# Peptides against a protein of PDB entry 4IGA, part 3

Target 1, 116 residues: chain A of PDB entry 4IGA
Amino acid sequence: KRVLIVDDAAFMRMMLKDIITKAGYEVAGEATNGREAVEKYKELKPDIVTMDITMPEMNGIDAIKEIMKIDPNAKIIVCSAMGQQAMVIEAIKAGAKDFIVKPFQPSRVVEALNKV

## One batch from the design tools (peptide; made by RFdiffusion4, then SolubleMPNN)

Design b1_p8_4_s3 (from b1_p8_4, 3 letters changed)
Fold by OpenDDE base, seed 1:
Structure b1_p8_4_s3 (fold): chain B 116 residues (1-116), chain A 8 residues (1-8)
Amino acid sequence: as target 1 above (116 residues)
Amino acid sequence: DFLKDALP
């Protein structure tokens, strides 16, 4: 399966790329904000998306909503430091399949990838 | 499951 990694932090994208590839998945591409995420989803048609929330241009919640308009079957895993109940609820309402709170263990990401 | 595991 191919994964689109969405995060404004280069370090976080690097970390997720390492976890994803070591787990046997392919990285389809990367996006640095929600607008790029939507564009890359259209272009790459990934199987899974890892989605940050706090990003410039377009936040992760809005990006989830736009991706779900394109593909109602999109598999989106949120990965965010904003693990508050309100944010988790917003992510679920938008269409997210899982929510990983930063900081995380690599095994948590792998479990999410395997389950969505 | 998802909510239970994700929420702090």
Scores: peptide ipSAE 0.033, ipTM 0.659, DockQ to the pose 0.421
Fold by OpenDDE base, seed 4:
Structure b1_p8_4_s3 (fold): chain B 116 residues (1-116), chain A 8 residues (1-8)
Amino acid sequence: as target 1 above (116 residues)
Amino acid sequence: DFLKDALP
């Protein structure tokens, strides 16, 4: 399966890329904000998206909503420091399939990838 | 249950 990694932090994208590839998944591409995420989703049609929330241009919640308009079957895993109940609920309402709170262990990401 | 699993 192919994964689109969305995070404004280069370090986090690198970390997720390492986890994803070591788990046997392919990295379809990367995006640094929600607008790029939507564009890359249209272009790449990935099987899975890892989605940060706090990003410039367009936040992760809005990106989830836009991706779900494109593909109602999109498999989006949120990965964010914003793990408050309100944000988790908003992500679920937007269409997220899982929510990983930063900081995380690699096994948590692998579990999410395997379950979506 | 995603909600149950995801909520703190």
Scores: peptide ipSAE 0.033, ipTM 0.657, DockQ to the pose 0.340
Fold by OpenDDE base, seed 2:
Structure b1_p8_4_s3 (fold): chain B 116 residues (1-116), chain A 8 residues (1-8)
Amino acid sequence: as target 1 above (116 residues)
Amino acid sequence: DFLKDALP
């Protein structure tokens, strides 16, 4: 399966890319903000998206909503430091299938990838 | 379960 990685932090994208590839998944591409995420989703048609929340241009919640308009069956895993209950609920409402709070263990990401 | 795991 192919994964689109969305995070404004280059370090985080690098970390996720390492985890994803070592777990046997393919990285479809990367996006650095929510607008780019929507564009890349259309272009790449990934099987799974890892989505940050706090990003410039467009935040992750809005990006989830826009991707769900494109593909109601999208498999989106949120990966964010914003792990408050209210944010988790907001992400679920937007269409997220899982929510990983930063900082995380690599096994948690692999578990999410395997289950969505 | 996602909700059970994610929500307090």
Scores: peptide ipSAE 0.030, ipTM 0.652, DockQ to the pose 0.300
Fold by OpenDDE base, seed 3:
Structure b1_p8_4_s3 (fold): chain B 116 residues (1-116), chain A 8 residues (1-8)
Amino acid sequence: as target 1 above (116 residues)
Amino acid sequence: DFLKDALP
């Protein structure tokens, strides 16, 4: 399966890329903000998206909503430091299939990838 | 499930 990694932090994208590839998944591409995420989703048609929330240009919640308009069956895993209940509920309402709170263990990411 | 795993 192919994964689109969305995070404004280069370090975090690198970390997720390492985890994803070591778990046997392919990285379809990367996006650095929500607008880029939407465009990359249309272009790459990934199987899974890892989505940060706090990003410039367009935040992750809005990006989820836009991606769900494109593909109502999109498999989006949120990966965010914003692990408050309200944010988790907001992500679920937007269409997210899982929510990983930063900081995370690699096994948590792998579990999410395997479940969606 | 997602909610159980994500929420405290």
Scores: peptide ipSAE 0.031, ipTM 0.649, DockQ to the pose 0.304

Design b1_p8_4_s4 (from b1_p8_4, 3 letters changed)
Fold by OpenDDE base, seed 4:
Structure b1_p8_4_s4 (fold): chain B 116 residues (1-116), chain A 8 residues (1-8)
Amino acid sequence: as target 1 above (116 residues)
Amino acid sequence: SFLKFASP
């Protein structure tokens, strides 16, 4: 399966890329904000998206909503420091399949990848 | 956007 990694932090994208590839998945591409995420989703049609929330241009919640308009079957795993209950609920309502709070363990990401 | 995981 191919994964689109969305995070404004290069360090986090690098970490997720390492986890994803070591788990046997392919990195389809990267996006640094929600607008890029939507564009890349259209272009790449990845199987899975890892989605940050707090990003410039367009936040992760809005990106989830836009991606779900493109593909109602999109498999989106949120990965965010914004782990408040209200934000989790908002992400799930937008269409996210899982919510991983930063900081996380690699196994948590792998579990999410395997389950979506 | 905060950024950390504990890599093995």
Scores: peptide ipSAE 0.034, ipTM 0.690, DockQ to the pose 0.053
Fold by OpenDDE base, seed 1:
Structure b1_p8_4_s4 (fold): chain B 116 residues (1-116), chain A 8 residues (1-8)
Amino acid sequence: as target 1 above (116 residues)
Amino acid sequence: SFLKFASP
């Protein structure tokens, strides 16, 4: 399965790419903000998306909403430091399948990838 | 960018 990695932090994208690749998944591409995420989703049509929330241009919640308009069956895993229940609820309402709070353990990401 | 860290 192919994964689109969305995060404004290059370090985080690198970390997720390493985890995803070692777990046997393919990295479809990367996006640095919500607007790019939507564009890349249309272009690459990935199987799974890892989505950060706090990003410039367009935040992750709005990106999730836009992607869900494109593909109601999109499999989006949120990966964010903003793990407050209010944010989790908002992400789930937008269409996210799971919510991983930073900092996280690689195994948590792999489990999410395997279950969505 | 908001506390973009993991693993620790």
Scores: peptide ipSAE 0.035, ipTM 0.686, DockQ to the pose 0.060
Fold by OpenDDE base, seed 2:
Structure b1_p8_4_s4 (fold): chain B 116 residues (1-116), chain A 8 residues (1-8)
Amino acid sequence: as target 1 above (116 residues)
Amino acid sequence: SFLKFASP
């Protein structure tokens, strides 16, 4: 399966790419903000999206909502430092299938990829 | 968008 990685931090994108590829998944592409995420989703049609929340231009919640408009069956895994209950609920309401709080263990990401 | 590895 192909994964679109969305995070404004180059370090985090690099880390996720490493985890995703070592787990046997293909990286479809990367996005650095919510607008780019929506554009890349349309272009690449990935099977799975890893989505950060706090990003410039467009945040992850809005990006989830926009992606769900174009593909109601999108498989979006949130990966965010904002792990408070309110944010988790908001992400799920927007359409996220899972929520991974930063910092995380690689196995947690792999588990999410395998189950969505 | 920060933080990551706990312990792999």
Scores: peptide ipSAE 0.035, ipTM 0.691, DockQ to the pose 0.060
Fold by OpenDDE base, seed 3:
Structure b1_p8_4_s4 (fold): chain B 116 residues (1-116), chain A 8 residues (1-8)
Amino acid sequence: as target 1 above (116 residues)
Amino acid sequence: SFLKFASP
């Protein structure tokens, strides 16, 4: 399966890429903000998306909503430091399949990848 | 294993 990694932090994208690759998944591409995420989704048609929330240009919630308009069956895993109840509910309402709170263990990411 | 850190 191919994964699109969305996060404004280069370090986080690197770390997610490492986890995803070691778990046997392929990295389809990367995006640094929500607007880029939407464009990359249309271009790459990944099987799974890892989505940050706090990003410039377009936040992760709005990106989820836009991707769901493109593909109602999109498999989006949120990875965010913003783990408050309100944010989790908002992400799930937008269409996210899972929500991983930062900081996280690699096994949590692998579990999410395997389940969506 | 190693942990991944929070990012804005």
Scores: peptide ipSAE 0.043, ipTM 0.717, DockQ to the pose 0.067; fails the geometry check

Design b1_p8_5_s1 (from b1_p8_5, 3 letters changed)
Fold by OpenDDE base, seed 5:
Structure b1_p8_5_s1 (fold): chain B 116 residues (1-116), chain A 8 residues (1-8)
Amino acid sequence: as target 1 above (116 residues)
Amino acid sequence: MEIEILPE
């Protein structure tokens, strides 16, 4: 399966790429903000998306909503430092399948990838 | 799936 990685932090994208690749998944591409995420989703048609929340241009919640309009069957895993209950509820309401709080263990990401 | 939630 192919994964689109969305995070404004280059270090976080690198970390996720390493985890995803070592788990036997393919990296379809990367996005650095929510607008780019929507564009890349349309272009690449990934099987899974890892989505940050706090990003410039367009935040992760809005990106989830726009991706869900494009593909109601989209498999989006949120990966964010903003793990508060209100944010988790908002992400799930938008269409996310899972929510991983930063900092995380690699096994938690692999579990999410395998379950969505 | 268990979703982790942190307090503020």
Scores: peptide ipSAE 0.030, ipTM 0.654, DockQ to the pose 0.849
Fold by OpenDDE base, seed 2:
Structure b1_p8_5_s1 (fold): chain B 116 residues (1-116), chain A 8 residues (1-8)
Amino acid sequence: as target 1 above (116 residues)
Amino acid sequence: MEIEILPE
């Protein structure tokens, strides 16, 4: 399965790429903001998306909503430092399948990838 | 925001 990685932080994208590839998944591509995430989703047609929330141009919640308009069956895993209950509820309401709070263990990401 | 992944 192919994963689109969405995060404004280059370090986080690098770490997620390492986890994803070591788990036997393919990285479809990367996006650095929510607008780019929507564009890359259309272009790459990934099987799974890892989605940050706090990004410039377009935040992750809005990106989830736009991706769900494109593909109602999209498999989106949120990976965010904003682990407040209200944010988790908002992400799930927008269409996310899982929510991983930063900082996280690699096994938590692998578990999410395997379950969506 | 840059946050480290916890090692296993």
Scores: peptide ipSAE 0.027, ipTM 0.621, DockQ to the pose 0.056
Fold by OpenDDE base, seed 3:
Structure b1_p8_5_s1 (fold): chain B 116 residues (1-116), chain A 8 residues (1-8)
Amino acid sequence: as target 1 above (116 residues)
Amino acid sequence: MEIEILPE
């Protein structure tokens, strides 16, 4: 399966790339904000998206909503430092399948990838 | 599927 990694932080994208590849998934591409995420989703048609919330230009919640308009079957895993219950509920309502709070263990990301 | 959240 191919994963689109969405995070404004280069370090976080690198970390997720390492986790994803070591788990046997392919990285379809990367996006650095929500607008780029939507465009990359259209272009790459990934099987899974890892989605940050706090990003410039367009946040992850809005990106989830836009991706769900494009593909109602999109498999989006949120990875965010904003792990408050309200944010989780908002992300799930937007269409996310899982929510991982930063900082996270690699195993948690792998479990999410395997289950979405 | 377990969703990890911060405590309130």
Scores: peptide ipSAE 0.031, ipTM 0.654, DockQ to the pose 0.788
Fold by OpenDDE base, seed 1:
Structure b1_p8_5_s1 (fold): chain B 116 residues (1-116), chain A 8 residues (1-8)
Amino acid sequence: as target 1 above (116 residues)
Amino acid sequence: MEIEILPE
């Protein structure tokens, strides 16, 4: 399966890429904000998206909503430091399948990839 | 997110 990685932090994208590839998944591409995430989803048609929330131009919640308009079957895993109950509820309501709080263990990401 | 956090 192919994964689109969405995070404004280059280090976080690198970290997720290492976890994803070591777990036997392919990285379809990367996006650095919510607008790029929507554009890359249209272009690449990934099987899974890892989605940050706090990004410039367009946040992750809005990106989830726009991706779900394109593909109601999209498999989106949120990865965010904003683990508050309200944010988790908002992400799930937008269409996210899982929510991983930063900092995380690599195994937690692999479990999410395998279950969505 | 502007903060870069290492995995646990």
Scores: peptide ipSAE 0.026, ipTM 0.613, DockQ to the pose 0.058

Design b1_p8_5_s2 (from b1_p8_5, 4 letters changed)
Fold by OpenDDE base, seed 5:
Structure b1_p8_5_s2 (fold): chain B 116 residues (1-116), chain A 8 residues (1-8)
Amino acid sequence: as target 1 above (116 residues)
Amino acid sequence: MEIEILEE
């Protein structure tokens, strides 16, 4: 399965890429904001998306909503430092399948990838 | 699905 990684932080994209690759998944591509995420989703047709929330241009919640309009079957895992209950509820309502709070263990990301 | 939430 192919994963699109969406995060404005280059370090986080590198960390997620290492975890995803070591777990036997392919990295389809990367995006640095919500607008790029929507564009890359259309281009690459990934099987799974990892989505940050706090990004310039377009935030992760709006990116989830736009991807779900394109593909109602999209498999989106949120990965964010904003682990507040209100934000989790908002992400799930937008269409996310899971929510991972930063800092995270690599095993938590692998479990999310295997379950969506 | 149980989601772990970190509250400060």
Scores: peptide ipSAE 0.029, ipTM 0.619, DockQ to the pose 0.668
Fold by OpenDDE base, seed 3:
Structure b1_p8_5_s2 (fold): chain B 116 residues (1-116), chain A 8 residues (1-8)
Amino acid sequence: as target 1 above (116 residues)
Amino acid sequence: MEIEILEE
């Protein structure tokens, strides 16, 4: 399966790329904000998205909503520093399938990838 | 943003 990685932080994208690749998934591409995530989703048609919340231009919640308009079957895993119950509820309501709080263990990302 | 937030 092919994964689109969405995070404004280059280090986090590299970390996720390493985890995803070592787990036997392919990296379809990367996006650095929510607008780019929506564009890349249309272009690449990934099987899975890892989505940061706190990004410039367009946040991850809005990106989830826009991707779900394009593809109601989208498989989005949130990866965010903001693990508050309110944020989790908001992300799930927007259409996310899972929510991973930063900092995370690689195994938690692999479990999410395997379950969506 | 690279912040680590651990909720108790």
Scores: peptide ipSAE 0.024, ipTM 0.573, DockQ to the pose 0.101
Fold by OpenDDE base, seed 2:
Structure b1_p8_5_s2 (fold): chain B 116 residues (1-116), chain A 8 residues (1-8)
Amino acid sequence: as target 1 above (116 residues)
Amino acid sequence: MEIEILEE
């Protein structure tokens, strides 16, 4: 399965790329904001998306909503420092399949990838 | 925002 990684932080994208690759998944591409995430989703048609929330241009919640308009079957895993219950509910309501709070263990990301 | 992963 191919994964699109969406995060404004270069370090986080690098870390997720390492975890995803070591788990036997392919990295389809990367996006640095919600606008790029929507564009890259259209271009790459990934099987899974890892989505940050707090990004410039377009936030992760809006990116989830736009991706779900393109593909109602999209498999989106949120990875965010914003682990508040309200944000989790908002992400799930937008269409996310899972929510991983930063900081996280690599095993938690692998578990999410295997379950979606 | 850069956040450290806790690897146990």
Scores: peptide ipSAE 0.024, ipTM 0.589, DockQ to the pose 0.058; fails the geometry check
Fold by OpenDDE base, seed 4:
Structure b1_p8_5_s2 (fold): chain B 116 residues (1-116), chain A 8 residues (1-8)
Amino acid sequence: as target 1 above (116 residues)
Amino acid sequence: MEIEILEE
């Protein structure tokens, strides 16, 4: 399966790329904000998306909503420092399949990838 | 699917 990684932090994208590839998944591409995420989703048609919430241009919640308009079957895993109950509920309502709070263990990301 | 919410 092919994964689109969405995070404004280059370090976080690198970390997720290492975890994803070591778990036997392919990295389809990367996006640095919600607008790029929507564009890359259309271009790459990934099987899974890892989505940050706090990004410039367009936040992760809005990106989830726009991706779900494109593909109602999209498999989106949120990965965010904003682990508050309200944000988790909002992400799930937007269409996310899972929510991973930063900081995370690599095993938690692998579990999410395998379950979606 | 049970979502683990880290309570601060």
Scores: peptide ipSAE 0.029, ipTM 0.630, DockQ to the pose 0.512

Design b1_p8_5_s3 (from b1_p8_5, 3 letters changed)
Fold by OpenDDE base, seed 3:
Structure b1_p8_5_s3 (fold): chain B 116 residues (1-116), chain A 8 residues (1-8)
Amino acid sequence: as target 1 above (116 residues)
Amino acid sequence: MKIEILPE
């Protein structure tokens, strides 16, 4: 399966790339904001998206909503430092399949990838 | 469905 990694932080994208590849998934591409995520989703048609929330230009919640308009079957895993109940509920309502709070263990990301 | 959001 191919994963689109969405995070404004280069370090986080690198970390997720390492986890994803070591788990036997392919990285379809990367996006650095929500607008780029939507465009990359259209272009790459990934099987899974890892989605940050706190990004410039367009946040992850809005990106989830836009991706779900494009593909109602999109498999989006949120990876965010904003682990508040309200944010989790908002992300799930937007269409996310899972929510991972930063900091996370690699195993938690792998479990999410395997289950979506 | 319960969502596991925190690391173990």
Scores: peptide ipSAE 0.034, ipTM 0.672, DockQ to the pose 0.166; fails the geometry check
Fold by OpenDDE base, seed 1:
Structure b1_p8_5_s3 (fold): chain B 116 residues (1-116), chain A 8 residues (1-8)
Amino acid sequence: as target 1 above (116 residues)
Amino acid sequence: MKIEILPE
């Protein structure tokens, strides 16, 4: 399966890429904000998306909503430092399948990839 | 831009 990685932090994208690749998934591409995430989803048609929330131009919640308009079957895993109950509820309501709070263990990301 | 946090 192919994964689109969405995070404004280059270090976090690198970290997720290493985890995803070591778990036997392919990295379809990367996006640095919510607008790029929507554009890359249209272009690449990934099987899974890892989505940050706090990004410039367009946040992760809005990106989830726009991706779900394109593909109602999209498999989106949120990865965010904003683990507050309100944010988790908002992400799930937008269409996310899982929510991983930063900092995370690599195994937690692998479990999410395997379950969505 | 959020804090770059290392994995646990």
Scores: peptide ipSAE 0.024, ipTM 0.595, DockQ to the pose 0.058
Fold by OpenDDE base, seed 2:
Order: C-alpha cells, then structure tokens, then sequence
Structure b1_p8_5_s3 (fold): chain B 116 residues (1-116), chain A 8 residues (1-8)
C-alpha cells in the first residue's frame, strides 16, 4: 500500500518515511501543507494519508474535509501534537480513521497503517 | 514544529 505523508516539518516527514518504509509500505509522496495534500491526493491516489493538523496555507482538518469530498473512502490517519479531545473529535468528524498524538512510538504508526 | 518519535 502507498502512503502520502503530510506534515509541514521536514524532520517529521523524514521520520514518518522511515517508519512507513521499514513497515513494508511505499511512500507515494509528500506534502508540506493542506493545499499540497489535496493536490497530491488527486495526483498520486494514495491508499493511506498521514495528516498533520497545524500547517500553513491550509490546516489538516480542512485538508481532511477536502480529501473526503474527492474520495469519501479515503484512509486518513492524523499525526499531530494537538491531541486535545476537542481536536480528536473534530478530526474524526471530518473523516479521519485514526488519531496519533505526537510524540508517538513507531509501533503506534504501524498499527494504524495496518488497521485502516 | 520539531517533535521526536519515541524509540521502541
């Protein structure tokens, strides 16, 4: 399965790429903001998206909503430092399948990838 | 934001 990685932090994208590839998944591509995430989703048609929330141009919640308009069956895993209950509820309401709070263990990401 | 991944 192919994963689109969405995070404004180059360090986080690098670390997610390492986890994803070591788990036997392919990285379809990367996006650095919510607008790029929507564009890359259309272009790459990934099987799974890892989505940050706090990004410039377009935040992750809005990106989830736009991706869900494109593909109601999209498999989006949120990966965010904003682990407040209200944000988790908002992300799930927008269409996310899982929510991983930063900082996280690599196994938590692998578990999410395997379950969506 | 630079956030660490917890090692296993």
Amino acid sequence: as target 1 above (116 residues)
Amino acid sequence: MKIEILPE
Scores: peptide ipSAE 0.025, ipTM 0.614, DockQ to the pose 0.055
Fold by OpenDDE base, seed 4:
Structure b1_p8_5_s3 (fold): chain B 116 residues (1-116), chain A 8 residues (1-8)
Amino acid sequence: as target 1 above (116 residues)
Amino acid sequence: MKIEILPE
């Protein structure tokens, strides 16, 4: 399966890329904000998306909503420091399949990838 | 965004 990584932090994208690749998944591409995420989703048609929430241009919640309009079957795993109950609920309502709170263990990301 | 580390 191919994964689109969405995070404004280059370090976080690198970390996720390492985890995803070591778990036997392919990295389809990267996006640095929610607008790029929507564009890259259309272009790459990834099997899975890892989605940050707090990003410039467009936040992760809005990106989830726009991706779900494009593909109602999209498999989106949120990966965010904003693990507040309200944000988790909003991400799930928007269509996310899982929510990983930062900081995370690599095994938690692998479990999410395997379950979606 | 909040960042933390891969375990070795």
Scores: peptide ipSAE 0.024, ipTM 0.587, DockQ to the pose 0.052

Design b1_p8_5_s4 (from b1_p8_5, 4 letters changed)
Fold by OpenDDE base, seed 4:
Structure b1_p8_5_s4 (fold): chain B 116 residues (1-116), chain A 8 residues (1-8)
Amino acid sequence: as target 1 above (116 residues)
Amino acid sequence: MEIEILAE
């Protein structure tokens, strides 16, 4: 399966890329904000998206909503430091399949990838 | 859906 990695932090994208590839998944591409995420989703049609929340241009919640308009079957795993109950609820309402709070263990990401 | 807060 192919994964689109969305995070404004280069370090986080690198870390997720390492986890994803070591778990046997392919990295379809990367996006650094929600606008890029939507564009890349249209272009790449990935199987899975890892989605940060706090990003410039467009936040992760709005990106989830836009991606869900494109593909109601999108498999989006949120990965964010914003693990407050209200934010989790918003992500679920937007269409997220899982929510991983930063910092995380690699195994948690792998479990999410395998489950969605 | 399970939400987890873990450290590396």
Scores: peptide ipSAE 0.023, ipTM 0.577, DockQ to the pose 0.260; fails the geometry check
Fold by OpenDDE base, seed 1:
Structure b1_p8_5_s4 (fold): chain B 116 residues (1-116), chain A 8 residues (1-8)
Amino acid sequence: as target 1 above (116 residues)
Amino acid sequence: MEIEILAE
């Protein structure tokens, strides 16, 4: 399966890329904000998306909503430092399948990838 | 699926 990695932090994208590839998945591409995420989803048609929330241009919640308009079957895993109940509820309502709070262990990401 | 808070 191919994964689109969305995060404004280069270090976080690097970390997720390492986890994803070591787990046997392919990285379809990367996006640094919500607008890029939507465009890359259209372009690459990934199987899974890892989505940050706090990003410039367009936040992760809005990106989830736009991706779900494109593909109602999109598999989106949120990965964010904003793990408050309100944000989790908002992400789930938008269409996210899972929510991983930063900081995280690599095994948690792998489990999410395997289950969505 | 469930939320996870790990490490720190």
Scores: peptide ipSAE 0.023, ipTM 0.573, DockQ to the pose 0.299
Fold by OpenDDE base, seed 3:
Structure b1_p8_5_s4 (fold): chain B 116 residues (1-116), chain A 8 residues (1-8)
Amino acid sequence: as target 1 above (116 residues)
Amino acid sequence: MEIEILAE
């Protein structure tokens, strides 16, 4: 399966790329903000998206909503430091399938990838 | 759906 990694932090994208590839998944591409995420989703049509929330241009919640308009069956895993109850609910309401709070263990990411 | 905050 192919994964689109969305995070404004280069370090985090690198970390997720390492985890994803070691788990046997392919990285379809990367996006650094929500607008780019939407465009990359249309372009790459990945099987799974890892989505940060706090990003410039367009935040992750809005990106989820836009991606769900494009593909109601999109498999989006949120990966964010913003793990407050309200944010989790908002992300799930927007269409996310899972929510991983930073900092995380690699196994948690792998588990999420395998479940969606 | 499943929320987790385990540390690296």
Scores: peptide ipSAE 0.024, ipTM 0.589, DockQ to the pose 0.255
Fold by OpenDDE base, seed 5:
Order: sequence, then C-alpha cells, then structure tokens
Structure b1_p8_5_s4 (fold): chain B 116 residues (1-116), chain A 8 residues (1-8)
Amino acid sequence: as target 1 above (116 residues)
Amino acid sequence: MEIEILAE
C-alpha cells in the first residue's frame, strides 16, 4: 500500500517515512500543508494518508474534510501533538480513522497503518 | 507550526 505523508515539519516527514518504509509500505509522496495535501491526494491516489493538524495555508482538519469530499472511503491517520479531546473528536468527525498523539512509538504508527 | 516531538 502507498502512503501520502502530510506534515509541515521536514524532520517529522523524514521520521514517518522511515517508519512507513521499514514496515513494508511505499511512500506515495509528501505534502507540507493542507492545500498541497488535497492536490497530492487527487494526483497520487494514495491508499493511506498520515495527516498533521497545525499547518500553514490549510490545517489538517480542513484537509481531511476536503479529501473526504473527493473520496469518502479515504483512509486518514492523524499524527499530531494536538491531542486534546476536542481536537480528537473534530478529527474523527471530519473522517479520520485514527489519531496518533505526538510523541509516539513507531509500533503505534505501524498498528494504525495495518488496521485502516 | 506545532512543536515537533520525537518518536521513541
């Protein structure tokens, strides 16, 4: 399966890429904000998306909503430091399948990838 | 924009 990695931080994208590839998944591409994520989703048609929340141009919640309009069956895993209950609820309501709070263990990411 | 926190 192919994964689109969305995060404004280059180091976090690098870390997720390492975890994803070591778990046997392919990286479809990267996006650095929500607007880019929506365009990359249409272009690459990934199987799974990892989604940050706090990004410039368009935040992760809005990106989830836009991707779900494009593909109601999209498989989106949120990965964010914004782990408060209200944010988790908003992400799930928007259509996310899972929510991983930073900091995280690599096994938590792999578990999420395998379950969506 | 959020503070990046390392994975363990």
Scores: peptide ipSAE 0.024, ipTM 0.559, DockQ to the pose 0.059

